# Ledger of designs, part 45: peptides against a protein of PDB entry 7RZF

Target 1, 358 residues: chain A of PDB entry 7RZF
Amino acid sequence: PFQEEHLKQLYKIVPIKDIRNLYVTFPIPDLQKYYKSNPGHYLGHLIGHEGPGSLLSELKSKGWVNTLVGGQKEGARGFMFFIINVDLTEEGLLHVEDIILHMFQYIQKLRAEGPQEWVFQECKDLNAVAFRFKDKERPRGYTSKIAGILHYYPLEEVLTAEYLLEEFRPDLIEMVLDKLRPENVRVAIVSKSFEGKTDRTEEWYGTQYKQEAIPDEVIKKWQNADLNGKFKLPTKNEFIPTNFEILPLEKEATPYPALIKDTAMSKLWFKQDDKFFLPKACLNFEFFSPFAYVDPLHCNMAYLYLELLKDSLNEYAYAAELAGLSYDLQNTIYGMYLSVKGYNDKQPILLKKIIEKM
Target 2, 358 residues: chain A of PDB entry 7RZF as posed
Amino acid sequence: PFQEEHLKQLYKIVPIKDIRNLYVTFPIPDLQKYYKSNPGHYLGHLIGHEGPGSLLSELKSKGWVNTLVGGQKEGARGFMFFIINVDLTEEGLLHVEDIILHMFQYIQKLRAEGPQEWVFQELKDLNAVAFRFKDKERPRGYTSKIAGILHYYPLEEVLTAEYLLEEFRPDLIEMVLDKLRPENVRVAIVSKSFEGKTDRTEEWYGTQYKQEAIPDEVIKKWQNADLNGKFKLPTKNEFIPTNFEILPLEKEATPYPALIKDTAMSKLWFKQDDKFFLPKANLNFEFFSPFAYVDPLHSNMAYLYLELLKDSLNEYAYAAELAGLSYDLQNTIYGMYLSVKGYNDKQPILLKKIIEKM

## One batch from the design tools (peptide; aimed at target 1 L68)

Design b2_p18_7_s2 (made by RFdiffusion4, then SolubleMPNN; from b2_p18_7, 8 letters changed)
Fold by OpenDDE base, seed 1:
Structure b2_p18_7_s2 (fold): chain B 358 residues (1-358), chain A 18 residues (1-18)
Amino acid sequence: as target 1 above (358 residues)
Amino acid sequence: DEERLLLDLVRENEPLLE
């Protein structure tokens, strides 16, 4: 366990690769025994959320961060870490203090809103879907993984323990949130810009670094993090599948796509799944326009249109992805291609949103 | 899964977090 002297530390680390990363780390209690409620996952889901009003959305809007990941990490026996990791832009590297301030503002928002049972339920549902439809892993890797986790879970639960949430524990969520404080922070900044400015070398890998105490003034700034009105809890994920019914094979099912609609304006091909028997579908649309590739101007306009369309759909992309839905939009020489893939239940919702933005 | 991504990122950068 870190002693108080190991808290409020800043590490400046020189990487071998040209990377810029920020790690904001909080020592937390061992949460392993609480796997049925998994309060760390609840907080990781919210802190790492990419939707409107998220921490990442704000940091991206400022051009400081490209990606953000948040969650619990196993530590040594008897303690864990909660880590927020971001990929920094060159500009973001100059604004690390402000980035961390925004992290604490978001955490403060989570405290103010309190634990949300509906968010827990979404995590539960997502994990249940992931468990139920988990892809086959390589037997050797899977066996090794299971052997490892047998140390943590009862034998009867070892297959489900990492996925199936059972208990909403707001008390544990609040307990973990109470550990996510500036007085409990360890910060690591990874950048080549620290080359020649380090005074220590890590024993195992020879990594050059500098350790500094974070100034009390900076800690106080983070402690006084206000509620930033830009931060909001995510909306309910409307893309989470609830119906997993597999329709029986039609007697006339063909091994190839059949033309089921032929009109002057559209052709529709259909093939029922006869192989995988999953509650998934692939919807593919090819749109034809005589103007799409008529000249360089129209080609560039069609390209720009799709880029703008993709940008306008970003608000749904993350929620859809979490729910096991994906879409793809591409320019073609004939017009535009749209693909929607994943669980079939909520595909119509995503498709409708795409069409409404078109 | 944000936790898995974090775990992977942290594993790739383990020397940086110990």
Scores: peptide ipSAE 0.014, ipTM 0.469, DockQ to the pose 0.120
OpenDDE base, seeds 2, 3, 4, 5: peptide ipSAE 0.008, 0.009, 0.008, 0.016; ipTM 0.447, 0.457, 0.435, 0.505; seeds 3, 5 fail the geometry check

Design b2_p18_7_s3 (made by RFdiffusion4, then SolubleMPNN; from b2_p18_7, 7 letters changed)
Fold by OpenDDE base, seed 1:
Structure b2_p18_7_s3 (fold): chain B 358 residues (1-358), chain A 18 residues (1-18)
Amino acid sequence: as target 1 above (358 residues)
Amino acid sequence: DEERFLLKLVLEELPKLL
């Protein structure tokens, strides 16, 4: 267990590659025994969320962070870490204290809202989908993974334990949130800007670093993190599939797409899946406009339109991706291409959202 | 050990992120 002297530390690390990363780490209890509730996953889902009102959304809006990952990581024997990792911009590297303040503001928002059973249920449903439709892993890698996790789970649960959430434990969520405090923080900043400013060398990789105590004033600033009104819990993910029914093969199923509708304004081709038997579909739309490529002005306007459309759809992109849906929008010389792929159940919802923004 | 562990964690995760 970390002693108090090992907490509130800042590490400035020189990378070999030109990277800028921030790691905000908290020692947490070993949560392995709580795998059925997985409170660390619940918190990682929220802290790592990319939707409107998320931590990442705010940090991106300031131009400080490109990506954010939050979650539990295995530690040494008897403890784990909760880690928030961000990819820093050049500007973000100058605002690390403020970035961490926003992290604590978001954590404070999670405390104020309390544990949400509906969020747990979404995590449960997403994990159940991921388990049910998990791609075949390479047998060697899978066997090695299973052998590793056999130390943590009963044999009868070992195949499901990593995916199937069973118990909503708000008490454990609160317990982990209580560890995500400034007094427990360990910060690592990775940047070439620390070259020539380090005083230590790591023994294993020869990585140059400097260790500093975080000033008490900075810790106090983070402890006094107020509720930031920009932070909100995510909305319910409307794209999570619930129907996995596979329709029987039609007797007239063709090996190639069949033209099922032909009109002056539209042609529709359909092919039923005869190979994979998954509750997935691919919807592809080609839109033709005589104006799309008439001249350079119209071409640039069509490009700008699609960029604006993509930007307007960002609010749904992450939620759709989490639910195993994807979309693609491309300019073509004839107009526009749209594809929607993934689980078929909620594709109409995503498609409707796209069309409503068009 | 704990410092080494954090540095190791950061350094082990860095190659996975890169």
Scores: peptide ipSAE 0.024, ipTM 0.659, DockQ to the pose 0.534
OpenDDE base, seeds 2, 3, 4, 5: peptide ipSAE 0.019, 0.028, 0.021, 0.021; ipTM 0.623, 0.699, 0.670, 0.665; seed 3 fails the geometry check

Design b2_p18_7_s4 (made by RFdiffusion4, then SolubleMPNN; from b2_p18_7, 8 letters changed)
Fold by OpenDDE base, seed 4:
Structure b2_p18_7_s4 (fold): chain B 358 residues (1-358), chain A 18 residues (1-18)
Amino acid sequence: as target 1 above (358 residues)
Amino acid sequence: DEERFFLDLVREEEPLLL
């Protein structure tokens, strides 16, 4: 277990690769016994959220961070870490203190709102979907993974323990949130900009680093993190599938797409899945416009239109992705291509939102 | 995203002095 002397430390690390990463690490209790409630996953889901009002959304809007991940990581036996990791821009590398301030503002927002059972239910439903429709893994990798996790879970639960949430435990969520404090922080900044500024070398890999105490003034700044009105809890994910019914094969099912609608304005082709029998669909739309590529001006307008459309859909992209839905929008020489893929249940909702933005 | 974190931590063989 880390002693107080190991907390409030800043590590400046020189990478081999040209990367800029920030790791904000908190020692937490061992949560292994709480895998049925998984409070670390609940917090990782919210802190690592990419939707409107998220931590990433704000940090990205400032041009400081490209990506953000949050979650629990196994430590030594009897404790874990909660880690927030971000990919830093060059500008973000200059604003690490303010990035971490925003992390604590978001954590303070989570404390103020308290544990939300509906968020837990969404995590439960998402994980149940992921488990139920898990793709076939390579046997060697899968066996090795299962052999590893047999040390942590009962044999009867080893296949389900990483996925199936059973218990909403607001007390455990609050307990973990109480560990996510500036007084418990360990910060690592990974950047080539620290080359020639390090004084230590790691024994195992020869990684050059510098260790510094975080100034008490900086810790106090983070301790006094206010509620930033830009941070909001996610809205309910409307894209989470609830219906997994697979329609029976049509008697006249062809091995190729059949033309089921032919009109002056539209053709519709349909192919029922006869191989995988998954509650998934692929909707592909080709839009034809004689004006799309008539001249360079129209080409640029068509491009700009799709970029603006994609930007206007970014608010839904993450929630759709979490729910196993995806969309793609491309310019074609004839007009536009739209694809919507994933679980068929909520595809009409995503499609409607796309069409309403078009 | 939590899943990306576990995958990236496993892929980045760089020993993060955690």
Scores: peptide ipSAE 0.015, ipTM 0.552, DockQ to the pose 0.080
OpenDDE base, seeds 1, 2, 3, 5: peptide ipSAE 0.014, 0.013, 0.018, 0.013; ipTM 0.547, 0.533, 0.493, 0.551; seed 3 fails the geometry check

Design b2_p18_8 (made by RFdiffusion4)
Pose (drawn by RFdiffusion4):
Structure b2_p18_8 (pose): chain A 358 residues (1-358), chain P 18 residues (1-18)
Amino acid sequence: as target 2 above (358 residues)
Amino acid sequence: YYEATIIGNISREEAEEF
């Protein structure tokens, strides 16, 4: 649907609720036919990746961006999109050309070195382990899902869809990585600061927007010289699991969780799993404080402190959320709250780091 | 003061350490 008359364009959209965002849209051909190599998931794993020396961490370091989501959007049949969607700070709206410039800097940093064998082996191992201990399904919604993807795949791999990968073909990685060029951009800015500046309006919904077609100054400033920032490739993962042993059932087996510690400081509830036999467990905590909801100031500083803790710890723990260990730490009325769940091997390192950062 | 719940395949000694 994107013919070349309406390419290289930058719209400005006025919202109703106060948000600020930047969408970068590329068009690409259909890659649902290529469901064994999956080049879109490779570039999605290399673009939208938080951690040391990556695309999001440098935009955090310049104070412009809270978070960004990579990957490819799939639309209808016979055509596909690719999206880099970002949200903006107060002075992140002033430097949009520099943000998209850094996006092509990281793309060119990934074009000078291209394919990687160990990233494909690591991602295939992760999908294989995440498929081998695939948990049980709720019977409603699961049959709708496997009838939703029954149109595309044969009868043998109706289940093993986007779980098992056979081959690492760098040609298709290079092909989809070439279609990401600044002659294929479509920038869209959402900001509430364009109230009285919009000529055009939408008939269907009634929204207002513009046409600021990007002059060639900034296009030929985008693709001209792109060496690097302080970017780097992600490093070897250490949260990949190795212990897949189901521990045996002990003498004191109970059908309900029993109180085992009762002190004036803490109490526990424990139950060995009897039904599922998956090498994974979930640990949860609720910390209490009478000062958490005393007045609005003390009920306000709690969200700020807990949010800054999540800010300063996502850079560390995104590899744990990527390997299958997810944690969550949010505030409650009475006190604050913690819940770490996932594979059975790496809960102590993660929970201990959470405490000592807390 | 805090409360905790542990459910899974974890040994009793390791659960008491949390």

Design b2_p18_8_s1 (made by RFdiffusion4, then SolubleMPNN; from b2_p18_8, 9 letters changed)
Fold by OpenDDE base, seed 4:
Structure b2_p18_8_s1 (fold): chain B 358 residues (1-358), chain A 18 residues (1-18)
Amino acid sequence: as target 1 above (358 residues)
Amino acid sequence: MVEITVEGNISLEEALKY
């Protein structure tokens, strides 16, 4: 485990690849025994959220960050880390202190709101869905994975332990959140911009780096992180499926899509699943417009329209993806294509939201 | 004109709502 001397350190690391990453690492207690409540997953879900009022949304709006991942990582026996990892833009590389300030502002928001049982319940439900409808993995990879996790979980729970949440433990959430403090931080910045500015070489891989103490003034700035009114907890995920009923096959079920509606304005093709028997559906909409491909201006307008539409749907995209729903919008030579795929239960909700934005 | 294809775990009755 890191000692106090290893805290409040900044590492500037030269990568082999042209990448820009920030790792904000917090030593935390070993949470392995708490896998049934998984407080690290709860915090990772919120800190890594991509919806409105999220940390990522704010950092993206400033042009500093492309992606964000938050979560627990195993260290060694008896300790773990909580890591917030972001992909930095060129501008973001210049604003690392401010990015980390925003991280602590979001963490402070989580402290102010306290643990939310509904968020835990959503995580539980999402993980249960993921477990129940997990795709078949390659036997070799799966066996190797299971063999590895047998060291951590009872044999009877080895298949479920990574997925099934059982206990809401607000005390453990608060305990982990209390470790996410500036005084307990290790920062690593990965960028080629540090080439020729390092003084150390890592023993195993020859990675060049520089280690610096984070100034006390910077730590104090992060400690005094105020509530930022732009940060909000996510709204409830409306797309989480709850009905997994496999519908009976229609008597007139065809092996191919059948035309069930033919009008001057619409054609409807239908094919029921006769093979997989999953609570999933695919809705495809081909919109035909005689104006879509008439000239370059119309093509560009159609393109811009879809880009704006996609942007307007960003608030739902992440929540839908978490719930196993996806949509796709594309320009075609005939007009526009919309696809909605995933669990059938909440597809109408997503479709309605898309159509309302069109 | 819209051409709709519905595939998967959907009833005929539900499909006709699209």
Scores: peptide ipSAE 0.515, ipTM 0.960, DockQ to the pose 0.848
OpenDDE base, seeds 1, 2, 3, 5: peptide ipSAE 0.005, 0.006, 0.315, 0.012; ipTM 0.382, 0.374, 0.898, 0.418; seeds 1, 5 fail the geometry check

Design b2_p18_8_s2 (made by RFdiffusion4, then SolubleMPNN; from b2_p18_8, 9 letters changed)
Fold by OpenDDE base, seed 4:
Structure b2_p18_8_s2 (fold): chain B 358 residues (1-358), chain A 18 residues (1-18)
Amino acid sequence: as target 1 above (358 residues)
Amino acid sequence: YVNITVEGNISLEEALSL
């Protein structure tokens, strides 16, 4: 366990590379025995969420942060860390205290809303997706992880232990949230702007750093973090696949796309997967408009239309990505192109959402 | 006019519904 002297500390670190990172770290109890409930993953999912009303969405809107990752990491024996890591902009480097204030406002929102079983279920479903296709999609990356996991889990559970969420434990979620407090914080800022301003050198890699106590006034500011009305829990992710059934091959399955519908207004080409047998599909729509590219004005209007359409769909982008879905919208010389790719189960939902915005 | 190409784990019935 960290002694009080190791808490409420700020580390200013000089990187080798030109990077700007903020690490907000909390010591938490060892949660290894609770791998079936994984409360740290639940919190990491919410804190690291990128949708509307998320922490990242607000920090991006201010131009302070590019990326955010939240989650548990292993510590020494008997404790772990919960870490929120952000990639800082140049402007964000000047607003670190306010960034951390927003982190505590979001954490306070999570306390106020309490543990949500539906969020746990989404985490479970996402983990099931990741597990089920790990071996099929990325055979090379699996073997190196198994060796590390074997030290922590029974051999029979090694394959599944990281992915199997079985038990919703709101008590453990609340327990971890109770550790995510300003009095328990360790802050590290990584920036070349600290070059020549350090007084210590790390023994292993020669990393230059300065350690400072976080002022009590700053800790108090974070302790008094209000509920920020911009922060909301994510909406349910409608795109998470739950059906992974491989459909039977049609009797007339062709090795190439076959024209199955030919009308004055549409052509439909169909090819079933006869090779990979994955619960994935690719839907490609090429729209032809005789007016789209008649002149430069129409080209500019078509471009602007697609930019506005992309902006209107941005609310679904992260949820789709998490669910293993992607969409693409492009201007073509003859009109526009839409592509929807990924797990087939919820593709109709995503396609409907796109069409409703068109 | 739209040209639709459907590939992967999809039935003929589902494809025709597009």
Scores: peptide ipSAE 0.565, ipTM 0.965, DockQ to the pose 0.832
OpenDDE base, seeds 1, 2, 3, 5: peptide ipSAE 0.543, 0.546, 0.544, 0.543; ipTM 0.962, 0.962, 0.961, 0.962

Design b2_p18_8_s3 (made by RFdiffusion4, then SolubleMPNN; from b2_p18_8, 5 letters changed)
Fold by OpenDDE base, seed 4:
Structure b2_p18_8_s3 (fold): chain B 358 residues (1-358), chain A 18 residues (1-18)
Amino acid sequence: as target 1 above (358 residues)
Amino acid sequence: YFEATIEGNISREEALKY
């Protein structure tokens, strides 16, 4: 475990590639024994959330961050790390202290709201879906993975331990959350802007870096992180599938899409899955407008319309993606293309949301 | 005017609702 001297440290690291990253790291207890509740996953899900009121949403709105990942990482024996990693913009590189302040504001929001059983249940359900419908891994990779995890889990649980949540443990969530404090922080900033400003070289890879103590005033600023009213817990994910029933193949099933509706305003082709027998569907819509490509102005208007539509749908995109649903919107020479793919159970909900925004 | 292609685990009746 890190001693006090290893805490409240800032590392400025020179990358080989032109990347800008911020790593905010917290030493936490070893959570391996708590795999059935996985409090680190719960916190990673919330801190890494991309929906409205999320940490990422706010940091993106500021133009400081492109991507955010939060989660636990294995350490040495007897401890782990919780890491919040963000991809920094050029502007974000100048606002690292404020970015970290926002992280602590979000963490403070999580403390104020307390552990939510419904969030745990969503994580449980999502992981169960992922487990049930995981793609066939390459045998060699799979066997190697299994061999590795056999060191951590009973043989009976090896296949499920990484996926199946069983126990809601608010006490463990709070315990981990109590470790996510400024006094327990290690910060690493990765940027080429530190070239020629480093005084140390890492022994293994020759990485150039500088280590500095984080000023006490900065730590205090983060300790005094208030509730930011822009931060909200996610809403319930309405796209999580619950029905996985495979419909029986119709007697009139065709090997190719059959025209089942033909009107002056619409054509509908239908093909039931006769091969995969997965609880998934693909809904593809092509909209035709005689005005879509009449002139450059109409083309630009159609483009702008789709960009605005996509922006208006961003609130659902992440939740849908987590639930194994995706949509695509594209301009075509004739108008617009819409695709909705994934688990069939909640596709009508996503489609309705899209149509309501059109 | 639109054209739709519905493929996968869906009934004909459900597809017609689109």
Scores: peptide ipSAE 0.469, ipTM 0.950, DockQ to the pose 0.859
OpenDDE base, seeds 1, 2, 3, 5: peptide ipSAE 0.214, 0.006, 0.462, 0.006; ipTM 0.862, 0.380, 0.948, 0.479

Design b2_p18_8_s4 (made by RFdiffusion4, then SolubleMPNN; from b2_p18_8, 8 letters changed)
Fold by OpenDDE base, seed 4:
Structure b2_p18_8_s4 (fold): chain B 358 residues (1-358), chain A 18 residues (1-18)
Amino acid sequence: as target 1 above (358 residues)
Amino acid sequence: YVEITVEGNISLEEALKL
């Protein structure tokens, strides 16, 4: 366990590569025995969320952070870490205290809202998706991970323990949230800007660093993190697949797309998957407009329209990605192209959302 | 005018709804 002297510390680390990272770490109890509820994953999902009202959305809006990851990491025996890791912009490197304040404001929002069973259910459903298809998409990587996991889980549970959420434990979520406090923080900033400003060298890799105590005034600022009205829990992810049924091949299944509808205003080409048998589909829409390339003005209008459409759909982008759905919108010489790809179950929902914004 | 191409795990009935 970390002694109090190891808490409220700031590490300034010189990287070999030109990277800027912030690691905000919290010692937490060993949660391995709670793998069926995985409260750290629940919190990582919310803290690492990229949707509207998320921590990342606010930090991106300020130009301080590019990416954010939240989650639990194994520590030494008898404890773990919860880590919030962000990729810093050059400007973000100057605002680390404020970034961490926003982290604590978001954590305070999570405390105020309390544990949500629907969020747990989404995590469960997402994990079920990841588990079901992990082996089918990348056979090469699975064997090496199993050997490491066998030390921690019963053989029967090794395959499922990382993925199967079974128990909603709001008490454990609250317990972990209670550890995500400024008094329990360790901060590491990784930047070349600390070159020549370090006084220590790490024993194993020769990494240069400086260790400083975080000032009590800064800790108090973070302790007094108010609710920020910009932070909201995510909305329910409507795109998470729950039906993975492989549909039977139609009797007239062709090895190539067949024209199944031909009208004055539309053509529809159809091909079932006869090879992979995955619960995935690709919907491609090519819109043809006789006006798309008439003149430069129409081209510019079509471009601006598409950019505005993309911006209006940005609220769904992350939720779709998490659910294994993607969409693409492009200008073509004839008009516009729309593609919707991924799990077939909720594609109609995503397609409807796109069409409603068009 | 739109050309739609549907590929993968989809029924003919579902495809015809597009």
Scores: peptide ipSAE 0.561, ipTM 0.965, DockQ to the pose 0.834
OpenDDE base, seeds 1, 2, 3, 5: peptide ipSAE 0.545, 0.536, 0.545, 0.541; ipTM 0.963, 0.961, 0.963, 0.962

## One batch from the design tools (peptide; aimed at target 1 G44 G71 K73)

Design b2_p19_1 (made by RFdiffusion4)
Pose (drawn by RFdiffusion4):
Structure b2_p19_1 (pose): chain A 358 residues (1-358), chain P 19 residues (1-19)
Amino acid sequence: as target 2 above (358 residues)
Amino acid sequence: SVFDIEYSIMESSPETPSV
């Protein structure tokens, strides 16, 4: 649908609720026919990746961006999109050309070195382990899902869809990585600061927007010289699991969780799993404080402190959320709350680091 | 129109790999 008359364009859209965002849209051909190599997932794993020396951490370090989501958007049949969607700070709206410049800096940093064998082996191993201990399904919604993808795949791999990968073909990685060029951009800016500046309006919904077609100054400023920032490739993962042993049932087996520790400081509830036999467990905590909801100031500083703790710890724990260990730490009325769940091997390192950062 | 397609894209999010 994107003919070349309406490419290289930058719209400005006025919202109703106060948000600020930047959407970078590329068009790409259909890659649903390539469901073995999956080059879109490879570039999605390399673009939208938080951690040390990556695309998001540098934009955090310049104070312009809270978070960004990579990957490719799939539309209808026979055509596909690719999106880099970002949200903006107060002075992140002043430097949009520099943000997209850094996006092509990281793309060119990934074009000078191109394919990687160990990233594909690591991602394939992760999908294989995440498929081998695939948990039970709720019977409603699961049959709709496997009837939703029954149109594309043969009868044998109706289940093993986007779980098992056979081959690492760097040609398709290079092909989709070439289609990401600044002659293929469509920038869209959402900001509430364009109230009285919009000429055009939408008939169907009634929204207002613009046409600021990007002059060639910034296009030929985008693809001209792109060496690097302080970017780097992600490092070897250490949260990949190795212990897949189901521990045996002990003498005191109970059908409900029993109180084991009762002190004036803490109490526990424990139950070994009897039904599922998956090498994974969930640990949860609820810390109490009478000072958490005393007045609005003390009920306000709690969200700020807990949010800054999540800010300063996502850079560390994104590898744990990527390997299958997810944590969550949010506030409640009474006190604050913690819940770490996932594979059985790396809960102590993650929970201990959470406490000592807390 | 072209904007209707782009507005539909902005009311959602792309597919990202997950485990």

